Peptides against a protein of PDB entry 3EFO. Designs and how they scored, part 166

Target 1, 262 residues: chain A of PDB entry 3EFO
Amino acid sequence: SQLADLYKSCETDALINFFAKSAFKAVLHQPLKVIREILVNQTAHMLACYRKNCASPSAASQLILPDSMKVLPVYMNCLLKNCVLLSRPEISTDERAYQRQLVMTMGVADSQLFFYPQLLPIHTLDVKSTMLPAAVRCSESRLSEEGIFLLANGLHMFLWLGVSSPPELIQGIFNVPSFAHINTDMTLLPEVGNPYSQQLRMIMGIIQQKRPYSMKLTIVKQREQPEMVFRQFLVEDKGLYGGSSYVDFLCCVHKEICQLLN

## One batch from the design tools (peptide; made by RFdiffusion4, then SolubleMPNN)

Design b2_p20_7_s2 (from b2_p20_7, 9 letters changed)
Fold by OpenDDE base, seed 4:
Structure b2_p20_7_s2 (fold): chain B 262 residues (1-262), chain A 20 residues (1-20)
Amino acid sequence: as target 1 above (262 residues)
Amino acid sequence: STPHVLIDMDELEKLLEEER
């Protein structure tokens, strides 16, 4: 059917870009609560339509996502948790205005990365490979106290180090003997010159490629105060300022779909 | 049929409860 073909051909990244810009334009003349509700409703309506007209029958307890939209909910949740739409008093007006303007000018690829960061397990790097490590889901559950992770969203870059990160990697990256010796005030990695350091720098370079903004590097130690900032980019988790986890959002969307189809 | 992903919400909820 024509409708089925539409769902096969849809591009989630383009949709998210559209929804983001539409919502961020609307904040100037509509209440934030209304905007958030519209976004949720739009998501639910699209998926309800699919379930009704395109999907094979399934149990009511199941959420059905077309392959082309399998990541729509997670990105939509990220959009909803953006400071522009959350509007918590803890977030300055300037920050909201800044991010609003940034997103309004972003292309599809930029907005995709902005809303859902790339999180890479650096501790698994193969120095013999030129390929980037496979990204993991942006959740605390995917981190390891023994791991080192690089997070990038097109604007910021974080190097997160677990409290039990391997000393050999710490030495390789920072040229210091232990986790405790890492200086988190640094915004640049030292030029240690070993293969691991070079590989990491190369990866960082690749991530920076074709991005319109230079990403400042922040080094974050697990369990230190600055980690709180890093955790805000773990977008699948519950937000600090009241945003839902991805799972909670899925439940919300599912409920809304069921209501629409009843 | 259109390729799709099925998420069992009941199962997901149970998993979350177990992790708490």
Scores: peptide ipSAE 0.267, ipTM 0.800, DockQ to the pose 0.773
Fold by OpenDDE base, seed 1:
Structure b2_p20_7_s2 (fold): chain B 262 residues (1-262), chain A 20 residues (1-20)
Amino acid sequence: as target 1 above (262 residues)
Amino acid sequence: STPHVLIDMDELEKLLEEER
């Protein structure tokens, strides 16, 4: 069917870019609450239409996502949780204006990374491999006290270290004997020169490649105060200034789809 | 039917863990 072909051809990254720019333009003349409602409704309507016209029958307790839109809900939730669409007093007008302007000029690839950061388990690096480690989902549940993770969203880069990070990796990255000796005020990694350090630097270079902005590196120790800033980029979790977790958002979307089809 | 993903809302947490 024509509809089936349409859903097969959909590109989530292009859609989220479109929705983001449309919403951020609408902020100038529509209430934020209305904009958020429209985004949720549009998401639900697209998925309801698919369920009705393109999907095989399934239990009402199941959410059906076409493969082309498999990650649309998570990106949509990230968009909804962006400071531009939040009216919290803790968020400055300048910050909202800045991020709005940034997104309005972003291409599809840039906006994708901006809304859903890349989170890499650096502690799993094989120094003999030239491949990047597979990214994990941006949630605290994916972190480990024994792990080291690199997060990047095209604007910021974070190196997160668990309290039980392996001393050998700490030595390899920072040339210090222990977690306690890591200086979190540094914005550049030292050139230690060992294979692990070189590989990490290579990965950081690849991430930075072809990005319009130079990402500042922030080193974050688990359970220290700056970790709170890092956790704001774990976009699948509940936001500090509001917004739903990804799971909660899926439940919300599912409920709305059911309402549309009943 | 087009390729699609089914998410059981009753077991959503489990499914999300598997899609890592």
Scores: peptide ipSAE 0.259, ipTM 0.794, DockQ to the pose 0.442; fails the geometry check
Fold by OpenDDE base, seed 5:
Structure b2_p20_7_s2 (fold): chain B 262 residues (1-262), chain A 20 residues (1-20)
Amino acid sequence: as target 1 above (262 residues)
Amino acid sequence: STPHVLIDMDELEKLLEEER
């Protein structure tokens, strides 16, 4: 059927780009609440239509996602949690305007990375391998106090260090004896010259490659004030200024789908 | 049917409760 073909051929990254630009355009003439409701409704309707017309029958307690849209909910939640669509006094008009203009000009690849960052466990690096470490889910639950993580969203780059990060890695990256000695005011890593440092720099270079914007590096120590900013990029978690966790959003979408089909 | 992913919402909710 035409519907089945549509769901098979759907590209979530392109869809999210479209929804983002459409929503951000609508901000100029529609209330934010209405825009958010429309986005949730569209998500639910697409998935409800799939369940009704394209999927095999399943238990009501199950959420069914076509493979082509398996990441649609997580990206949609990220979009909904963007400052442009949040009505909070803590968010300045300038920040909203800035983010809006950025996204309005982004291509599909750029918007994908922007809404869902790469989070890399660099403490697991094999210095003998040229392969990038596998990205982890953008949630605090995937961090560890013993770990070091690199986060990038095409605009910002963060190097997050757990309070119990291995001293040998700290020495390798920063050429200092301990976590306490790391200067978080720096925006560049020192050129230590050991294999680990070189590999980290290589990874950072790869991430920066072909990106339209130069990403500023921010060093973040766990439990220090700048970590609050970093945590806003853990997009699967509940946002500081509102927005649901990914799990909460899934529950919301599932509920709406059930309402549409019952 | 097209290839699809099934998410058990009941199980997901339980996991969330355990993580809290």
Scores: peptide ipSAE 0.264, ipTM 0.800, DockQ to the pose 0.774
Fold by OpenDDE base, seed 3:
Order: C-alpha cells, then structure tokens, then sequence
Structure b2_p20_7_s2 (fold): chain B 262 residues (1-262), chain A 20 residues (1-20)
C-alpha cells in the first residue's frame, strides 16, 4: 500500500528537522504548551496510523515502531525538551533566541547532532587503533566514575571526567598528576604530545570537522557545579525542568496511541 | 508487512538498560 511504502521510505532525521523548524516557527505565534501538545499528538497519530494500517497484529502492551522510525520517539523527546520549546531559567532569552535561529537554518545532519549529542567513551581509546570509539547513549547510566567522556552536539563540546578517572589518563591528557589538579577553566587541552593525547585531539578534530560552528571545549569534573550543565545534554534522562526521560516519553506515546485506537 | 520494532512496554526499562 501507499502507506506502507511511505513508512518504509521515511527518514526520521529529515522528519525531525521538519518538525523542529515548524515548531520553532510556531513559537512566534502560539503558546509553547500548545506547540508541545501538537508535536506529541502528531507523533502518536503517525504511529497509531502505522499500527492500524501497516503493522501486523501485536500485543497491546507493545509499542510498534516502523524500522524507519525506530528513533523517532527519542528525537521527538529531545525536541520537546529543547530550551526553545521548554524554557529553562538557566537559559537566557538571548541564548534561546540564538538556538532558535540556528535550528531554523540547520540541515538534516546538523539538526540530528544538535538534538541528540554524540557521547564518546574516550577512556576506552586504544592508541594502537585508528577507530573512533563507539558512541554510547546520552544517559547518566552510561557514564562511569572511572570514565572520561567526550560529548558534542555541533555547538558545544564537553570533556567529562569521572571522580575516579585513571590517573594515567589524566596525566596523558592534562599532564597533571591527579583529578584534583585539573583546571576546568581551560578551553583547550594542553599539548602533551603522547599517543593518547594525540589520539584524543584527532577525535576532537574529526568531530569538529565540517561542522559550521566552532565548538568551544568545556572541561567538566564529576560532582562539581558545572556538571549540571553537562547533564542537560544527557537527553535520555529526566529533565530538571519538566522534561521527560526517554522511557517516560515512550510510555506517554504508547498510551496516547492506545487511546487513539480504542 | 513493513519491518518494525516491537518494544515491550512492560520491560522497556530493562531493554533500554541492556542496550549499549
């Protein structure tokens, strides 16, 4: 059927780009609450339509996602939690306006990265390998007190250090003996010159490559105050200011789909 | 039928935690 073909050919990243731009345009003339409700309803309707018309029968307790839309909910949740649609007191009006304008001009690839950051476990780097570490899901549950993680969303770059980060890695990256000695006010990594440092720099370079904006590096220590800013980019977690976790959002969407079909 | 992913909502948290 035409519907089946549509769902097969759908590209979630393009869809999210469209929804984001539409929503961000609507901010100028509609209340934020209404915009968020529309987005949720649209998501539910799309998935309900699929369940009704395209999917094989399945248990009511299951959420059915077309393969092409398997990541639609996570991106939609990220969009809904964005400071443009969900205002937060820690985000200035100017910053919100800036982000709105940026997204309005973003291509599909840029918006994808913007809404769902890349989070890399750099403590797992093998200096003998040229392979980039596999990204992990943007959740606190994926962090480790013994780990070091690099996060980037096309606009910001963070280097997060666990309180128990390996001293040898700290030495390799910062040329200091311990976690306590790391200066979080720096925006550039020192030129240490060892293989690990070089590899990290290479990774950072690759991430920065072909991005339209220069990402300022912020070094974040676990359990320090600035970590709160970093945690805002862990988009699958529950937000501090009314945003749902990915799990909660899936439950919400599922309930709404069921309501539409009953 | 169109290929699709089934998420068991009763075990959703477990599934997401196991995913790396």
Amino acid sequence: as target 1 above (262 residues)
Amino acid sequence: STPHVLIDMDELEKLLEEER
Scores: peptide ipSAE 0.280, ipTM 0.807, DockQ to the pose 0.486

Design b2_p20_7_s3 (from b2_p20_7, 11 letters changed)
Fold by OpenDDE base, seed 4:
Structure b2_p20_7_s3 (fold): chain B 262 residues (1-262), chain A 20 residues (1-20)
Amino acid sequence: as target 1 above (262 residues)
Amino acid sequence: STPHVLIDMDKLQAELEAER
């Protein structure tokens, strides 16, 4: 059917870009609560329509996502959790205005990265391989105290180090003997010159490539104060300022879909 | 039918409740 073809061809990243810009424009004229409700409603309607018209019969307890929209909910949740759409006193008006303006000018690729950061397990790097490590889901559950992770969203870059990060990797990256010796005030990695350091720098370069903004590097130690900032980018987790986890959002969307179809 | 992903919401809910 024509509708089925539509769902096969839809591009979630483009949709998110559209929804983001539409929502961020609407912020000027509509209450944030209404905007959020509209976004959730639109998500539910799209998926309800699919379930009704395109999907094979399934149990009501199942959430059905077309492959083309399999990541729609997670991105939508990220959008909903963006500071522009959150009315919290902890978020300055200037910050909201700044991010709003940024997103309004972002292309599809940029907005995709902005809403859902890349989180790379750096501790798994094979210096003999030229391949980039596979990104992991942006959740604390995917972090490891023994791990080192690089997070980038097109605006910020974080190097997160677990408290039990391998000393050999720390030495390789920072040329210091231990986690405790890492200076988190650094915004640039030292040029240690070993293969691991070079590979990490290469990865960082690749991530920075084609991005319109130069991402400042923030080194974050687990359990230190700056980690709180880092955790804000773990977008699948529950937000500090009232945002839902990805799982919570899925439940919300599913319930709304069911309501629409009943 | 179009290719699709099925998510067991009961399972997810159970997992969520277990984490709380």
Scores: peptide ipSAE 0.384, ipTM 0.868, DockQ to the pose 0.865
Fold by OpenDDE base, seed 3:
Structure b2_p20_7_s3 (fold): chain B 262 residues (1-262), chain A 20 residues (1-20)
Amino acid sequence: as target 1 above (262 residues)
Amino acid sequence: STPHVLIDMDKLQAELEAER
């Protein structure tokens, strides 16, 4: 059917880019609450339509996502949790204006990365491999106190270090003997010259490659105050300023779909 | 039907409740 073909051809990254720009344009003329409601409704309607017209029957307790939209909910939630769409006084007007402007000019690939960062477990690096480590889901549940993670969203780059990160890796990256000795005011990694350091720098270079903006590096120690900023980029988790977790959002969408179909 | 993914919402709900 024509509808089935539509869902097969749908590209979530393009769709989220469209929704983001549309929403961010609407911010100038419509209340944020209304914009958020529209986005949720549109998401639910698209998925409800699919369930009704294109999907095989399934239990009501199941959420059905076409393959082309399997990541639509997570990206939509990220959009909804963006500071531009949040009505929180803790978020400065300048920050909202800045991010709005940035997204309005982003291409599909840029917006995808912006809304859902890459989170790389660099503590698992094979120094003999030129391959990037596989990204993990952007959630605290994927972090480990023993791990070191690199996060990038096209604008910011974070190197997160667990409190129990291996001293040998710390030495390899920072040329210091322990976690306590790491200087978090650094914006550049030292050129230590060992294979691990070189590999990490290469990865950072690859991530930066062909990105329109130079990403500033922020070094973050677990349990230090700056980690709170880093945590905001763990987009699948519950947001500090009232944003839902991915799971919360899925439940919300599912409920709305059920309501639409009943 | 087109290829699709099924998510067990009961399971997710349970997980959500457990985290609270």
Scores: peptide ipSAE 0.398, ipTM 0.874, DockQ to the pose 0.904
Fold by OpenDDE base, seed 5:
Structure b2_p20_7_s3 (fold): chain B 262 residues (1-262), chain A 20 residues (1-20)
Amino acid sequence: as target 1 above (262 residues)
Amino acid sequence: STPHVLIDMDKLQAELEAER
């Protein structure tokens, strides 16, 4: 059917780009509450339509996502949690205006990375391999006190270090003897010159390639104050300003789908 | 039907409750 073909050809990254720009344009003329409701309703209606017309019968307790839209809910939640769509007094008008303008000019690839950052486990690097480590989900549950992670969203880059990060890696990256000796005020990694340092720099270079903006590096130690800023980019977790976790959002969407089909 | 993913929402809800 034409509908089945539509769902097969659907690209979630393009949809999110469209929804983001549409919502951010609507902010100028509609209340934020209405915009958020529309986005949730649109998500639920698309998935309800799929369940009704394109999917095989399944238990009501199951959420059915077509492969082409398997990541739609997580991206939609990220969009809903963006400061432009949040009516919190802690968020300045200038910050909202800034992010709104940024997204309004973003292409599909840029908006995808912006809403859902790349989080790489740097501590798992094989210096003999030219392959990038596989990205992990953007959640605190995927971090480890023994790990080192690189996060990038096209605008910002963070190097997060667990309190129990391997001393050999700390020495390799920073040329210091321990976690306590790392200077977090630096915005550039030192030129240590060993294979691990070189590989990390290469990875950072690859991430920066073809991005329209230069990403400033922020070094973050676990349990220090700047970690709070870093955690805002763990988009699958509960947001600082009242946004839902990904799991909570899935439950919300599923409930709405059931209501539509009932 | 098109290729799709099934998520067990009961299991997911149980996991959420366990984390609280």
Scores: peptide ipSAE 0.385, ipTM 0.869, DockQ to the pose 0.859
Fold by OpenDDE base, seed 1:
Structure b2_p20_7_s3 (fold): chain B 262 residues (1-262), chain A 20 residues (1-20)
Amino acid sequence: as target 1 above (262 residues)
Amino acid sequence: STPHVLIDMDKLQAELEAER
């Protein structure tokens, strides 16, 4: 069917870029509450239409996502949780204006990375392999106290270290004997010169490649105060300012779909 | 039907409640 073909050809990353720019344009003329409601409504309607016209019959308790839109909800939730669409006094007008303007100029690839960061478990690196580690979901549940993770969203880069990170990796990256000796004020990794350090630097270079902005590096130790900033980029979790987790958002969308189809 | 993903919302809700 024509609808089936449409859903097969749908590119979620392009759609999110469109929704983001449309919403960020609308903030100049419409209340934030209305804009958020429209975005949720559009998401629910698209998925309801799919369920009605394109999907095989399934239990009402099942949420059905076409493959082309399997990540639409998570990206939509990230968009909804962006400071531009939040009315919180803790967020400055300047910050909203800045991020709004940034997104308005972003291409599809840039906005995709911006809304959903890349989180890499670099503690699993095989120094003999040139392959990048597989990204993990942006949630605290995917972190480990023994792990070291690199997060990037096109604007910022974070190196997160668990409290029980392997000393040999710490030595390899920072040339210091232990976790306690890591200086979190540094914005550049030392050139230690060992294979692990070189591979990490290569990965960072690949991430930075073809990005319009130079990403500032922030070193983050688990359980230290600056970790709070890092956690804001774990976009599948609840936001600091009351934004929904991905799971909560899925429940919300599912409920609305059911209401539309009843 | 087109290729699709099914999410068991009952299970998901149960997991959410367990984490709270």
Scores: peptide ipSAE 0.392, ipTM 0.872, DockQ to the pose 0.868

Design b2_p20_7_s4 (from b2_p20_7, 9 letters changed)
Fold by OpenDDE base, seed 1:
Structure b2_p20_7_s4 (fold): chain B 262 residues (1-262), chain A 20 residues (1-20)
Amino acid sequence: as target 1 above (262 residues)
Amino acid sequence: STPHVLIDMDELKKKLEEEE
């Protein structure tokens, strides 16, 4: 069917870019509440249409996502949680204006990374492999106290270290004997010169490659105060300023789809 | 039907409750 072909050809990253720019343009003329409602409604309507016209029959308790849109909800939630669409007093007008302008000029690839960061478990690196580690979901549940993770969103880069991260890796990255000796004021990794350090630097270089902005590196220790800033980029979790978790958003979308189809 | 993913919302809610 024509509709089936449409959903097969759909590109989530392009859709998110479109929705983001449309919403951020609308901010100038419409209330934020209305814009958020429109985005949720559009998401629900697209998925309701799919369920009605393209999907095989399934239980009402199930949410059906076409493969082309399987990550649309999570990205949409990230968009909804962006400071540009939030009216919290803790967020400055300047910050909203800055991020709005950034996104308005972003291409599809840039906006995708911006809304949903890459989170890489670098403690699992095979120094004999040139392959990048597989990214994990941006949630605290995917972190480990024994792990070391690199997060990047095209603007910022974070190196997160668990309190029980392996001393040998700490030595390999920072050339210090323990977690306690890591200086979090550093914005650059030392050139230690061992295979692990070289591999990490290579990964960071690949991430930085072809990005329009140079990403500032922030080193974050688990359970230290700066970790709170890092946690804001775990976009699938509940936001600091009242944004929904991914799971909560899925429930919301599912409920709205059911209402549309009943 | 087109390729699709099914998410059991009841199961998802249950998991959420267990994590709380």
Scores: peptide ipSAE 0.365, ipTM 0.857, DockQ to the pose 0.817
Fold by OpenDDE base, seed 2:
Structure b2_p20_7_s4 (fold): chain B 262 residues (1-262), chain A 20 residues (1-20)
Amino acid sequence: as target 1 above (262 residues)
Amino acid sequence: STPHVLIDMDELKKKLEEEE
């Protein structure tokens, strides 16, 4: 059917780009609450239509996502949790205006990275490989106290270090004896010159390639106060300013789909 | 039917309750 073909050919990244720009345009003339409700409603209707017309029969307790939209909910949740769509006094008007303007000019690839960051377990690096490590889900559950992670969203870059990160890696990256000796005020990694340091710098370079903005590096130690800023980019978790976790959002969407189909 | 992913929402709800 024509409808089935539509869902097969759908590109979630393009759809999210469209929704983001539409929502951010609407901010100028509609209440934020209404915009958020519209986005959730559109998501639910799209998935309800698929369930009704294109999916094989399944239990009502199941959420059915077409393969082309398997990541639609997570991106939609990220959009809903963006500061532009949140009515919180802690978020400055300048920050909202800045991010709004950025997204309004972003292409599909840029907006995809912006809403869902890359989170790379760099502690697993093979210095003999030129391949990037596989990205992990942006959640605290994917972090390890023994790990070191690089996060990038096209605007910001974070190097997160677990409290029990390997001393040899700390030495390799920062040329200091231990976690406690790392200076988090630095915005550039030292030129240590060993294979691990070189590999990390290469990875950072690849991530920066073809990005329209230069990403400032922030060093983050686990359990220090600045980690709170980093955690805001773990977009699948519950946000500091009242945003839903990915799981919470899925439940919300599923409930609305069920209501539409009842 | 088109290729699709199934998510067990009962399982997810259970996990959510355990995290609360």
Scores: peptide ipSAE 0.374, ipTM 0.859, DockQ to the pose 0.890
Fold by OpenDDE base, seed 4:
Structure b2_p20_7_s4 (fold): chain B 262 residues (1-262), chain A 20 residues (1-20)
Amino acid sequence: as target 1 above (262 residues)
Amino acid sequence: STPHVLIDMDELKKKLEEEE
C-alpha cells in the first residue's frame, strides 16, 4: 500500500529536524504547553495510523513501531526535553534563545546528534583497532563506576570518569597516578604520547571533524558537582526539570495511540 | 507486512516499577 511504502521510506532524523524547527518557530507565538502537546499528538497520530493501516494485528499492550521510526519516540522525547521547550525559571532566556537559534540552522545530521548525543565507552578502546567504540544508550544505567565515557552532542564534549575507573587508563590519559589527581579544570587532554592517549585523541578528533562547531572538552568526575551538568545529556533518563524518561514517554505515546484507536 | 518493532509496554512498566 501507499501508506506502507511511506512508512518504509520515512527517515526519522529528517522528521525530528522538521519537528524541531517547527516547534522552535512556534515558540514565538504559541504557549510551550501547546507546542509540547502538538508534538506528542503528532507522534501518536503517526504511529496510530501505522498500527491501524500497516501493522499486523497485535495485542493492545504492545507498542508497534515501524523500523523506519523505531527511534522516533526517543528523539521526540529529547526534543520535548530541550530547554527551548521547557518552561523552567532555572533556564535562562538567553540559553533558550541561543539553542533555538542554533537548531533553526542545523541540518539533519547536526540536529540528530544535538538531540541524542553520542556516548562512547572509552574504557573499552582497543588500541589496535581504528574502529570507534560502539555508542551506548544515553542513560545512567549504561554508565559504570569502572568506566570512562566520552559524550558529544556537537556542541559539548564530556569525558566522564567513574570513581573506580582503571588507574592504568587514568595514567594513560592524564599522566597522573589516580582519579583524585585528575584536574577537572582542564579543557584539553595532555599529550601523554602512549597508544591509548593517541587513540583517544584520534577519536575526539574524528568526532570534532564531523561537526561545524568547536566542542570544548569538559572533564567530569563521577560524584562531583559538575557531573550534574553531564547528566543532563543522558537524555533517556528523567530530566532534571521534569522531563520524562524514555520509558515514561513511550507509555505516554502508547496511551495516546490507544485512545486514538478506540 | 512492514518491518516493525514490538515493545511490550507491560514489561516496560514492570521494569520501571522495579527500578523505582
Scores: peptide ipSAE 0.362, ipTM 0.855, DockQ to the pose 0.840
Fold by OpenDDE base, seed 5:
Structure b2_p20_7_s4 (fold): chain B 262 residues (1-262), chain A 20 residues (1-20)
Amino acid sequence: as target 1 above (262 residues)
Amino acid sequence: STPHVLIDMDELKKKLEEEE
């Protein structure tokens, strides 16, 4: 059917770009509450239509996502949690305006990375491999006190270090004897010259490649104040300013789908 | 039907409760 073909050909990255730009244009003439409701409604309607017309029958307790839209909910939640769509006094007008303008000019690839960052477990690096480590989901549950992670969203780059990060890796990256000796005020990694340092720098270079903006590096120690900023990029978690976790959002969408179909 | 993913929402809710 025409509908089946539509869902098969759907590209989530293109959809999220469209929804983001549409929403960010709408903020100029519609209340934020209405815009958020429209986005949730559109998500629910698309998935309800699929369930009704394109999917085999399943239990009401199950959420059905077509493969082409399997990541649509997570991206939609990220969009809803963006400062442009949040009505919080803690968010400055300037910050809203800045991010709005950025997204309005982003291509599909840029907006995808912007809304859902790449989080890489670099403590697992094989110095003999040219392959990037597999990205993990952007959630605190995927972090480890013994781990070192690199996060990038096309605008910012963070190097997060667990309190129990391996001393040998700390020495390899920073040329200091321990976690306590790491200077978080630095925006550049030192030229240590060992294989691990070289590999990390290569990875950072690959991430920066073909990105329109130069990403500033921020060194983040676990349990220090700057970690609070870093945690805002763990987009599957609950947001600081009232944004839902991914799980909560799925529950919300599922509830709305059920209401539409019952 | 098209290829699709099924998410058990009851299981998901239980996991959330366990994490809280």
Scores: peptide ipSAE 0.370, ipTM 0.859, DockQ to the pose 0.821

